Peptides against a protein of PDB entry 2C5K. Designs and how they scored, part 70

Target 1, 91 residues: chain A of PDB entry 2C5K
Amino acid sequence: EDPFQQVVKDTKEQLNRINNYITRHNTAGDDDQEEEIQDILKDVEETIVDLDRSIIVMKRDENEDVSGREAQVKNIKQQLDALKLRFDRRI

## One batch from the design tools (peptide; made by RFdiffusion4, then SolubleMPNN)

Design b2_p23_4_s4 (from b2_p23_4, 6 letters changed)
Fold by OpenDDE base, seed 5:
Structure b2_p23_4_s4 (fold): chain B 91 residues (1-91), chain A 23 residues (1-23)
Amino acid sequence: as target 1 above (91 residues)
Amino acid sequence: SLKITKEQKENRKKLIEETEKLE
């Protein structure tokens, strides 16, 4: 497994952990992990930038079909957006 | 349990390093 696939896996697992946490803590400000979750979400956004960059250079320099990797990153972005929605709508 | 692990950071570092080799 290459670094790209490992990072994808790590990122999805990270988002899943947060999603599960939100399920158990559906009240905003009712836990000490609020800031930590926000920081992790920002880190995930940065990770997505790194993933996109890797796809760009692979597509350009290696001339490989990156459609599969693009789909993986798209899936992560969708997962992140859904998680942000859940996080922001906590009452 | 929510914290980003050292292993995750190393994996990201490897990704960046490989990307930079192609840039």
Scores: peptide ipSAE 0.665, ipTM 0.937, DockQ to the pose 0.902
Fold by OpenDDE base, seed 2:
Structure b2_p23_4_s4 (fold): chain B 91 residues (1-91), chain A 23 residues (1-23)
Amino acid sequence: as target 1 above (91 residues)
Amino acid sequence: SLKITKEQKENRKKLIEETEKLE
């Protein structure tokens, strides 16, 4: 499979796992995975940077239509932002 | 576990390598 698509898939699954975890642990400090979640969220941010770089290069050097890929990354960013909000709003 | 798998890391490396080839 295309590395871009695989990374998109992996990232969405990662965010889903965290989202599901938060559902079960909606109280801050109720679990010892708080730091791990923060680390993963930062790693997802780095992954998004890599995805964006890939799109920029394809758009520039290959003159590819990257609209679909841009939409995918946008969706991931929205998912990440929603998850961050949910994570931060835990009491 | 919430941990990022080795496979996921490898996939990211592949993406980066592909990108770097075009840069």
Scores: peptide ipSAE 0.656, ipTM 0.935, DockQ to the pose 0.885
Fold by OpenDDE base, seed 4:
Structure b2_p23_4_s4 (fold): chain B 91 residues (1-91), chain A 23 residues (1-23)
Amino acid sequence: as target 1 above (91 residues)
Amino acid sequence: SLKITKEQKENRKKLIEETEKLE
């Protein structure tokens, strides 16, 4: 398996872990993991940048069809946005 | 644990390295 697919998988799993954690801790400040969650969310954002960069380079240099990879990254972005919204709405 | 694993970091590193080879 190529690094791109593995990173996609890892990222989605990471977001799922956070989402599940928020389910168990739906009150802001309920635990000591607020900063950790924020750090991970930022790391996911950076990971998405890396994924996009990979796609751009592959599309340009290798001239490969990257539509599938673009769809995967789009899905991750949507998952991240939904999670961020949920995280921010914690009372 | 919510922590990003070393394996995940290595996977990202591999992705970046492959990308940089094509840049």
Scores: peptide ipSAE 0.661, ipTM 0.936, DockQ to the pose 0.889
Fold by OpenDDE base, seed 1:
Structure b2_p23_4_s4 (fold): chain B 91 residues (1-91), chain A 23 residues (1-23)
Amino acid sequence: as target 1 above (91 residues)
Amino acid sequence: SLKITKEQKENRKKLIEETEKLE
């Protein structure tokens, strides 16, 4: 499979796992996984940078239509932002 | 269950490697 699509899939699944975890643990400091979640969210941000970079060079060097890939990355960014907001609002 | 798997990391490596070939 295409590495870009696989990374997109992996990233969305990662965010979903965190979102599901938050549903079961709605209080900040509930367990020792709070720091791990923060680390994973930062790793997702770095992954998004890698995805964006791949789009940039593909658009530049291959002159391919990357609109679909751009939309996928935009969707991941929206999912990440929503998750961050939910995570930060836990009491 | 929350931690990033080695397989996920390998997939990201593949993406980066392909990107670098075009840079």
Scores: peptide ipSAE 0.662, ipTM 0.936, DockQ to the pose 0.889

Design b2_p23_5_s1 (from b2_p23_5, 10 letters changed)
Fold by OpenDDE base, seed 3:
Structure b2_p23_5_s1 (fold): chain B 91 residues (1-91), chain A 23 residues (1-23)
Amino acid sequence: as target 1 above (91 residues)
Amino acid sequence: DLSISEEQKKNREELRKKTEELE
């Protein structure tokens, strides 16, 4: 198992779960999970840092082609940003 | 329940370990 690919998959699924939760709870302060969502978003940000570090060392030390992995991380960042925007726009 | 599984935690740890080995 490639931990990078699995973390990418898990992170996207994690963001999807939050997105689905927001769909069901699209009002700020509607329940007690708002703080947990904020914590999860920060956790995802930290995971993205780990993914980026992984790419850096692969590119530097292993001389492996990282273009595909860079695109995957970019996609996750875009998904995170979209989710943050949706979360912050809740009334 | 928005928490992550133990498997997900393990996967993140494996990624971190692999990265640290190459740093």
Scores: peptide ipSAE 0.712, ipTM 0.945, DockQ to the pose 0.783
Fold by OpenDDE base, seed 2:
Structure b2_p23_5_s1 (fold): chain B 91 residues (1-91), chain A 23 residues (1-23)
Amino acid sequence: as target 1 above (91 residues)
Amino acid sequence: DLSISEEQKKNREELRKKTEELE
């Protein structure tokens, strides 16, 4: 069991669920979940901070190769940014 | 339902705990 990999997996799945929800509710104000989505996006941002901190201590204290983990976090950030764009551009 | 599961919360906590132990 690797908490880092599990959190990465969970976060991507969380973003996918939001993305699918936005697809079904692509009109701003069409539902009462606007604030909940905003809260979830902030929650994901905080999770990314935790992932980055984990990478930093692995580099420093465990002398592990973290290039793969850095790429995974970068991918999550890109997914988050794309989702934010979709959410903000809803008509 | 867009909420996260208890398992997801647990995984986040485990990651945070490990990080804090090394900080």
Scores: peptide ipSAE 0.712, ipTM 0.945, DockQ to the pose 0.802
Fold by OpenDDE base, seed 1:
Structure b2_p23_5_s1 (fold): chain B 91 residues (1-91), chain A 23 residues (1-23)
Amino acid sequence: as target 1 above (91 residues)
Amino acid sequence: DLSISEEQKKNREELRKKTEELE
C-alpha cells in the first residue's frame, strides 16, 4: 500500500462529499454545517501541504520521478479551488 | 455526516511519518 495514493484518494472523496452536500444545501446559512465545511476546507489545505512535503523529499532523497504525483496534487488543488468558489457564491 | 473516518486519519499519519523519516 502507498500512503500517498491513499491520501490522494481520501482527499478527493472528502471534497466530493462536500460538493454533494452543497448541492443539497445551496443557500448560505440555511443549515448549521457552514462552519464545519469551512473547517474541512482548511483540513484539506493542510493535507495538501503534507502531500507536497512528501513529493519534495522523494524528489530530493529518493531521486524518483514525481511528475505523476505532482499532477495529482495539482488536480486536488484545482478541485479545492473550484469548491471554494462554489461555496462562497452560495446565496 | 461530513467527518472523515479513523482509517483516513491513519492514512494521513502514515504519510506524515514516512515523510518525516526522509527529512
Scores: peptide ipSAE 0.712, ipTM 0.945, DockQ to the pose 0.793
Fold by OpenDDE base, seed 4:
Structure b2_p23_5_s1 (fold): chain B 91 residues (1-91), chain A 23 residues (1-23)
Amino acid sequence: as target 1 above (91 residues)
Amino acid sequence: DLSISEEQKKNREELRKKTEELE
């Protein structure tokens, strides 16, 4: 079992679900999920912190090559940033 | 429904636990 890879997968799927939701609700205030979306975005940010922490300790204590994992987290951060921008631009 | 599953919560907890064990 590799919880890191599963969390990465789950997080990307979570962001995709939000992105799809925004597509269906592209007007701010169109529904009652505004606060929930904001909470989810914060939840993803916290998850990214956990992912980064795991990479740090693996690099330090286990001396494993973490370049691949770092790239995965970078990709998630980029996806999150793009989603935030889309969310903020809803009119 | 935008909520995460119990499985996702478990995976995140496992990640956190493993990290904390190495900190």
Scores: peptide ipSAE 0.713, ipTM 0.946, DockQ to the pose 0.797

Design b2_p23_5_s2 (from b2_p23_5, 10 letters changed)
Fold by OpenDDE base, seed 4:
Structure b2_p23_5_s2 (fold): chain B 91 residues (1-91), chain A 23 residues (1-23)
Amino acid sequence: as target 1 above (91 residues)
Amino acid sequence: DLSITEEQKKNRQKLIEETKKLE
């Protein structure tokens, strides 16, 4: 499988795992995973940078249609933003 | 455990390596 598609899949699954965790722990500071969640969210942001970079060079050097990949990354960004908002709103 | 797996790390590395080859 294409590493791009696998990373997209992995990233969405990671965000889903965090989202499910927040569902079970909807109070800030009620467990020891606050820092880990923050680290993972930052890690996802960096992964998105890598995904975007791959799209840029593919579009430039391979001159391939990357619209589908751009849509996938956009979807991940939206999922991340929604999750970050949910995480920050925990009381 | 919310951490990423070694397999996921390898997938990310493959993506980065392929990207670098085109940069």
Scores: peptide ipSAE 0.683, ipTM 0.941, DockQ to the pose 0.879
Fold by OpenDDE base, seed 1:
Structure b2_p23_5_s2 (fold): chain B 91 residues (1-91), chain A 23 residues (1-23)
Amino acid sequence: as target 1 above (91 residues)
Amino acid sequence: DLSITEEQKKNRQKLIEETKKLE
C-alpha cells in the first residue's frame, strides 16, 4: 500500500490507543506509563514532520494535488492537540 | 502496551525513503 496512507492510519491508531488509555487512567501518576505516553506524543510529532515533508516534495516535484493529504495531516494535528489537552489536564 | 510496533517503524521508514528520492 501507499506508505503515506499507512503512516496516517498507524498514527491515528496510536493516538486512539493513548486516548483510550487516558480514559481508563485519568489520574496523573496513576501508573508507570506517564513517561511512555510523553515519549509517544513526541514520536507522533516527529511523524507529522515526516508526513508534511512528503507532501512538500510531492507538491514541488510531482506537481500533484495534495489537498487530500494536507487535510489528513491537519486532522491528525487536531487529534494530537486534543489528546495533549486531555493528558495535561489529568490531576 | 502503548509502544509502536516494528511494522509501524518500517512503514515510517518507507515514507522517509520515498520522500528522500524526491528531495
Scores: peptide ipSAE 0.683, ipTM 0.941, DockQ to the pose 0.875
Fold by OpenDDE base, seed 5:
Structure b2_p23_5_s2 (fold): chain B 91 residues (1-91), chain A 23 residues (1-23)
Amino acid sequence: as target 1 above (91 residues)
Amino acid sequence: DLSITEEQKKNRQKLIEETKKLE
């Protein structure tokens, strides 16, 4: 497996872990992991930048189809946005 | 533990390195 696919997998798993945690801790400021979650979300955003950068360089090769990878990154972005919404809406 | 692992960090580094080779 290439690094891109592994990073995609890792990122989705990380977001899933946070999502599951929020499900069990839906009160803002009522857990000591809030700051860690915020840090991880920022880390994921940075990782997405790295993923996008890798796609950009692949696009320079006209023989390289990046549509699949673009769809994967789009999916991660949507997952991140949904998670941010859940996190911010905690009471 | 919600933190990223060392293995995940290594995977990210591999991605960056391969990207740089193509830039």
Scores: peptide ipSAE 0.681, ipTM 0.942, DockQ to the pose 0.928
Fold by OpenDDE base, seed 2:
Structure b2_p23_5_s2 (fold): chain B 91 residues (1-91), chain A 23 residues (1-23)
Amino acid sequence: as target 1 above (91 residues)
Amino acid sequence: DLSITEEQKKNRQKLIEETKKLE
C-alpha cells in the first residue's frame, strides 16, 4: 500500500476514534480531553493539506488519474467537518 | 488515548517525502 492510501486510512481511523470518544463523552468540559481533541483535529487539517499537495504534484508531474484520490480527500474533509460540528455542539 | 501512533507519523512522513521529490 502506498503512503497516500495509508495516510487516508490512518486519518479516517483517527476521526472515527474521536467520533467514538464524543459518543462516550458528549458533555463539553466533562473530561480533560477537550484540548487534545482540538489538537488532533488541527493535526488532521494539516494532514489533509499534505494529502492535497500530494495530489497536486501527482496530477502535474506523473500525469496520473487522481480523481479517485480527490474523492477520498473530499470524503475525509466531509467527515472532519461533521465531526467538528458534533464536537462544537456538545453541551 | 486519542493521540496518533508512531507508525502513523512515519506514514505521514513517507507521504511528505514522496511529495517533495516531485515538487
Scores: peptide ipSAE 0.685, ipTM 0.942, DockQ to the pose 0.886

Design b2_p23_5_s3 (from b2_p23_5, 9 letters changed)
Fold by OpenDDE base, seed 2:
Structure b2_p23_5_s3 (fold): chain B 91 residues (1-91), chain A 23 residues (1-23)
Amino acid sequence: as target 1 above (91 residues)
Amino acid sequence: SLSISEEQRKNREKLVEETKKRE
């Protein structure tokens, strides 16, 4: 599979795992995974940078499909933002 | 575990490497 698509898939699955974890741990400080979650979220942000860089390179070639990949990255960014908000709203 | 797997990191490295080759 295309590395881009694999990374997109991995990233979404990672965010889903965190989202599911938060569902079970909706009270801040109620578990020992707080720091790990923060670290993963930062790593996801950096992963998005890597995804965007790959798209920028693709944009140089007018023959390459970019819009579809941009939509995928946009979706991941939205998922990340929603998750951050959910994580920060924990009481 | 919530931690990022080695396979995920490897996939990301592949993407970065591919991007660098095209830059």
Scores: peptide ipSAE 0.724, ipTM 0.949, DockQ to the pose 0.945
Fold by OpenDDE base, seed 4:
Structure b2_p23_5_s3 (fold): chain B 91 residues (1-91), chain A 23 residues (1-23)
Amino acid sequence: as target 1 above (91 residues)
Amino acid sequence: SLSISEEQRKNREKLVEETKKRE
């Protein structure tokens, strides 16, 4: 498995871990992990930048199909946005 | 643990390195 696919997998699993954590801790400030979650979310955003960079490089080569990878990154972005919204709406 | 594992970091590093090689 190439690094791109592994990073996609790792990122989705990371977001799932946070989502599950929020389920167990639905009150802001009710735990000591607020800053850690924020840091991880920021790291995921940076990871997405890395994924996009790799796609851009591949797209430069006309012999490489990137449509599937673009769809994967789009899915991760949607998952991140949904999680950020859930995290921010904690009361 | 919520923290990002070292293995995840290494996987990301591999991605970045491969990208840099092709840039």
Scores: peptide ipSAE 0.724, ipTM 0.950, DockQ to the pose 0.939
Fold by OpenDDE base, seed 5:
Structure b2_p23_5_s3 (fold): chain B 91 residues (1-91), chain A 23 residues (1-23)
Amino acid sequence: as target 1 above (91 residues)
Amino acid sequence: SLSISEEQRKNREKLVEETKKRE
């Protein structure tokens, strides 16, 4: 497994942990993890930038198929957006 | 724990390093 796949795995697991936490803590400002979650979400956004950069480099080689990796990053972006929505909709 | 582990950070560093080598 290359670094790209490991980072994808790590990122998805990170988002899942936060998603599960939100399920148990659906009241905004009622826990000490509010700031930590916000920081992690920003880190995930930066991680996505790193993943995209790696794909751009790979696309320069016409012999390398990046469609699978692009789909993985798209999936992470969708997961992040859904999580942000849940996080922001907490009352 | 919700925090990002050192292992995750190292994995990300490897990705960035490999990307830079190919740029």
Scores: peptide ipSAE 0.722, ipTM 0.949, DockQ to the pose 0.947
Fold by OpenDDE base, seed 1:
Structure b2_p23_5_s3 (fold): chain B 91 residues (1-91), chain A 23 residues (1-23)
Amino acid sequence: as target 1 above (91 residues)
Amino acid sequence: SLSISEEQRKNREKLVEETKKRE
């Protein structure tokens, strides 16, 4: 399979796992996973950089349409931002 | 279960490698 699509899939699944965890643990400091979640969110941000970099390279080629990939990355960024907001608002 | 798997890391490495080949 295409590495870009696999990474997109992996990233969304990762964010979903965290989101589901937050649903079960709605209080900040509830357990020892808070720091791990923060680390994973930073890793996701770096993964997005890798995805964007691949799109930039693809745009240099005349015959490659990147609009679909740009939309996928935009969707991941939105999912990440929503999750960050939910995570930060835990009391 | 929350942690990033080695498989995910390998997939990301493949993406980065592919990108570098085209840069």
Scores: peptide ipSAE 0.725, ipTM 0.950, DockQ to the pose 0.932

Design b2_p23_5_s4 (from b2_p23_5, 10 letters changed)
Fold by OpenDDE base, seed 2:
Structure b2_p23_5_s4 (fold): chain B 91 residues (1-91), chain A 23 residues (1-23)
Amino acid sequence: as target 1 above (91 residues)
Amino acid sequence: SLSISEEQRKAREELREETERLE
């Protein structure tokens, strides 16, 4: 599997793990993993930047059809945004 | 743990290196 697809897969799984963790810890400050979650969310944001950069390069230099990859990244961004909203809305 | 694995980190690095080679 190429690095792009592996990163997409791993990122979605990581977001799922965080989502599941929030399900078990839906009260802000109820555990000692708050900072770690924030760090991971920022790390995922940087990963998305890397994914987008790879798409730009493929579109420009390789003239590849990247519509499928763009859709995958869009999906990850939506997943991240939903998770950030859920995390911020914890009481 | 919520942290990423070494394999996940490796995949990220490979993606970055591939991108940089084409930039």
Scores: peptide ipSAE 0.660, ipTM 0.933, DockQ to the pose 0.876
Fold by OpenDDE base, seed 5:
Structure b2_p23_5_s4 (fold): chain B 91 residues (1-91), chain A 23 residues (1-23)
Amino acid sequence: as target 1 above (91 residues)
Amino acid sequence: SLSISEEQRKAREELREETERLE
């Protein structure tokens, strides 16, 4: 398994952990992890940028079919967006 | 923990290094 696949896997797992945490803590500001979650979400955004860059160079320099990797990144972006929505809608 | 592990950090670094090598 290459670094790309490992990063994808780790990122999805991290988003799942946060999603599960929000399920157990659905009140904004009612825990000490508020800032940590915000920081992690920003970190995931940077990770997505890195994933996209890797796809760009692979597509350009290696002429490989990157549709599968693009779909994986799209899925992560969707997970992130859904998580942000849940996080922001906490009361 | 919600934070990433050292192994996860290493994977991210390897991805970045690989990308930079090809850029």
Scores: peptide ipSAE 0.660, ipTM 0.933, DockQ to the pose 0.884
Fold by OpenDDE base, seed 1:
Structure b2_p23_5_s4 (fold): chain B 91 residues (1-91), chain A 23 residues (1-23)
Amino acid sequence: as target 1 above (91 residues)
Amino acid sequence: SLSISEEQRKAREELREETERLE
């Protein structure tokens, strides 16, 4: 299996799990998982950096069409941003 | 349940290794 596609899939599922958790815990400081969520969001940001790096070298060295992969990463970034906004707006 | 699995970690590592070989 292609590592890029697997990482994309896993990252989206990870963000979905957090989003579902927030739905069940809509109050900031509701439990002891707040810090873990913040750490996971930072981990996802670093994963996105790795995805972008892979696209850069593929575009440069392999000269492949990476438009599809760029769109996938853009979608993950949008999902992350939306989740951050939801997380930060919890009262 | 919120944390990642070892399988997910392995996929990330494989992606990084592939990228590093091309850098």
Scores: peptide ipSAE 0.658, ipTM 0.933, DockQ to the pose 0.848
Fold by OpenDDE base, seed 3:
Structure b2_p23_5_s4 (fold): chain B 91 residues (1-91), chain A 23 residues (1-23)
Amino acid sequence: as target 1 above (91 residues)
Amino acid sequence: SLSISEEQRKAREELREETERLE
């Protein structure tokens, strides 16, 4: 088992769960989960930092290709940004 | 629940530990 791939998979699934929750609760203050969502988004941001750090140390090895992992992290960042936009646009 | 599982927490820990060993 590769921890990097598992973290990527789990993070995307976590963002999907939040996205689905926002779809069902599209009004700010509709429930008591607002703070939890904000905390989870910050937790995901910190997880992305850990993913980037792992890529940096791998990239130090000239024999290791990190392009695939860089693309995966880029995709997660895009997913996070889109979700944050949806979350912040709620009235 | 929107919270993470213990398995997810373990994966994050393993990634961090692996990174620290290679730094």
Scores: peptide ipSAE 0.657, ipTM 0.933, DockQ to the pose 0.871

Design b2_p23_6_s1 (from b2_p23_6, 14 letters changed)
Fold by OpenDDE base, seed 1:
Structure b2_p23_6_s1 (fold): chain B 91 residues (1-91), chain A 23 residues (1-23)
Amino acid sequence: as target 1 above (91 residues)
Amino acid sequence: MKEIEEQKKRLKEKVKELRKATE
């Protein structure tokens, strides 16, 4: 499988897992659990940067049609933003 | 949390593969 697509898939699964966890833990947990979620969200942000970089390289060096990949990254960003908002609203 | 940690580890590995593919 294309590494780009695998990373996209894994990223979405990670966000879904966190979202499901928040559903079961709608109040802020202990510091360790909250810190772990924050760490994963940070890793997702860094992953998105890497995905964007790969798109830039493909567009620049290979002149590949990247519109589909750009849409996928946009979708992940939206999912991340929604999850961050949900995470921050917990009491 | 254990399953989340495992997925996080897999994600990091796949990101590494992506970086190598775009070098």
Scores: peptide ipSAE 0.076, ipTM 0.654, DockQ to the pose 0.819
Fold by OpenDDE base, seed 4:
Structure b2_p23_6_s1 (fold): chain B 91 residues (1-91), chain A 23 residues (1-23)
Amino acid sequence: as target 1 above (91 residues)
Amino acid sequence: MKEIEEQKKRLKEKVKELRKATE
């Protein structure tokens, strides 16, 4: 399978897992789990950078149509932003 | 959280594969 699609899939799944955790833990905590979530969100941000870089390479070096991939990354960015907002607004 | 940690590890491996594919 295309590694790009695998990364996209795994990233979305990870964000969904965190979203589910927040649903079950609607109050901000001060424990290791809260810190781990913050770390994962940071890793997702880094992953998005890698995905964007791969798209740039595909456009430049392979002249591939990347419109679909750009839309996928945009969707992940939106999901991340929504999740970060939800995470930060917890009481 | 254990499942999330495992997914995190898998994601890192896939990112590594992605980088190799785009080098």
Scores: peptide ipSAE 0.083, ipTM 0.662, DockQ to the pose 0.819
Fold by OpenDDE base, seed 3:
Structure b2_p23_6_s1 (fold): chain B 91 residues (1-91), chain A 23 residues (1-23)
Amino acid sequence: as target 1 above (91 residues)
Amino acid sequence: MKEIEEQKKRLKEKVKELRKATE
């Protein structure tokens, strides 16, 4: 079991779900669904911070090759940033 | 640093709530 990879996978899937929602709802809503999306995005940000921290620990304490994991986190950050931009630009 | 499994669970629950609200 690799919790790191599980979280990476689930995070990407959740960002994709939100992206699909934004595509269907290009105008900002004032309902519980919009609030829930904001909460998910906040949790994703916190998750990315912890993923970065775990990489630092693996590199420092376990002396493992973390290049693959660094690339995965970088990709998630890019996906999150693009999604935030789409979400915030809605009127 | 938060527990990775707890973070996974929290995200999964929020997605479940969103799905119920959109269906």
Scores: peptide ipSAE 0.074, ipTM 0.652, DockQ to the pose 0.077
Fold by OpenDDE base, seed 5:
Structure b2_p23_6_s1 (fold): chain B 91 residues (1-91), chain A 23 residues (1-23)
Amino acid sequence: as target 1 above (91 residues)
Amino acid sequence: MKEIEEQKKRLKEKVKELRKATE
């Protein structure tokens, strides 16, 4: 079992789902679904912090090569940033 | 958006598992 990879996978799937929602809803709304997406984006940000913390622990306690995991987190950060920009630019 | 809500719940559980494994 690798909880890190499970979290990475679930996070990317959520971001992809939100991206698809934005495609179908290019005009910003003021409804519960828009608010839910904002909440999920915040949860993703906090999840990324947790992923980074786990990498720090693995480096410190086990001296593992975490370069691959760092690259995965970097990719998620880039995906999140792009999605946030797209989401916020809607009018 | 029911699926998104369920995914959010699953994500929180996975984060909990991650913390338990790497605390």
Scores: peptide ipSAE 0.081, ipTM 0.664, DockQ to the pose 0.859

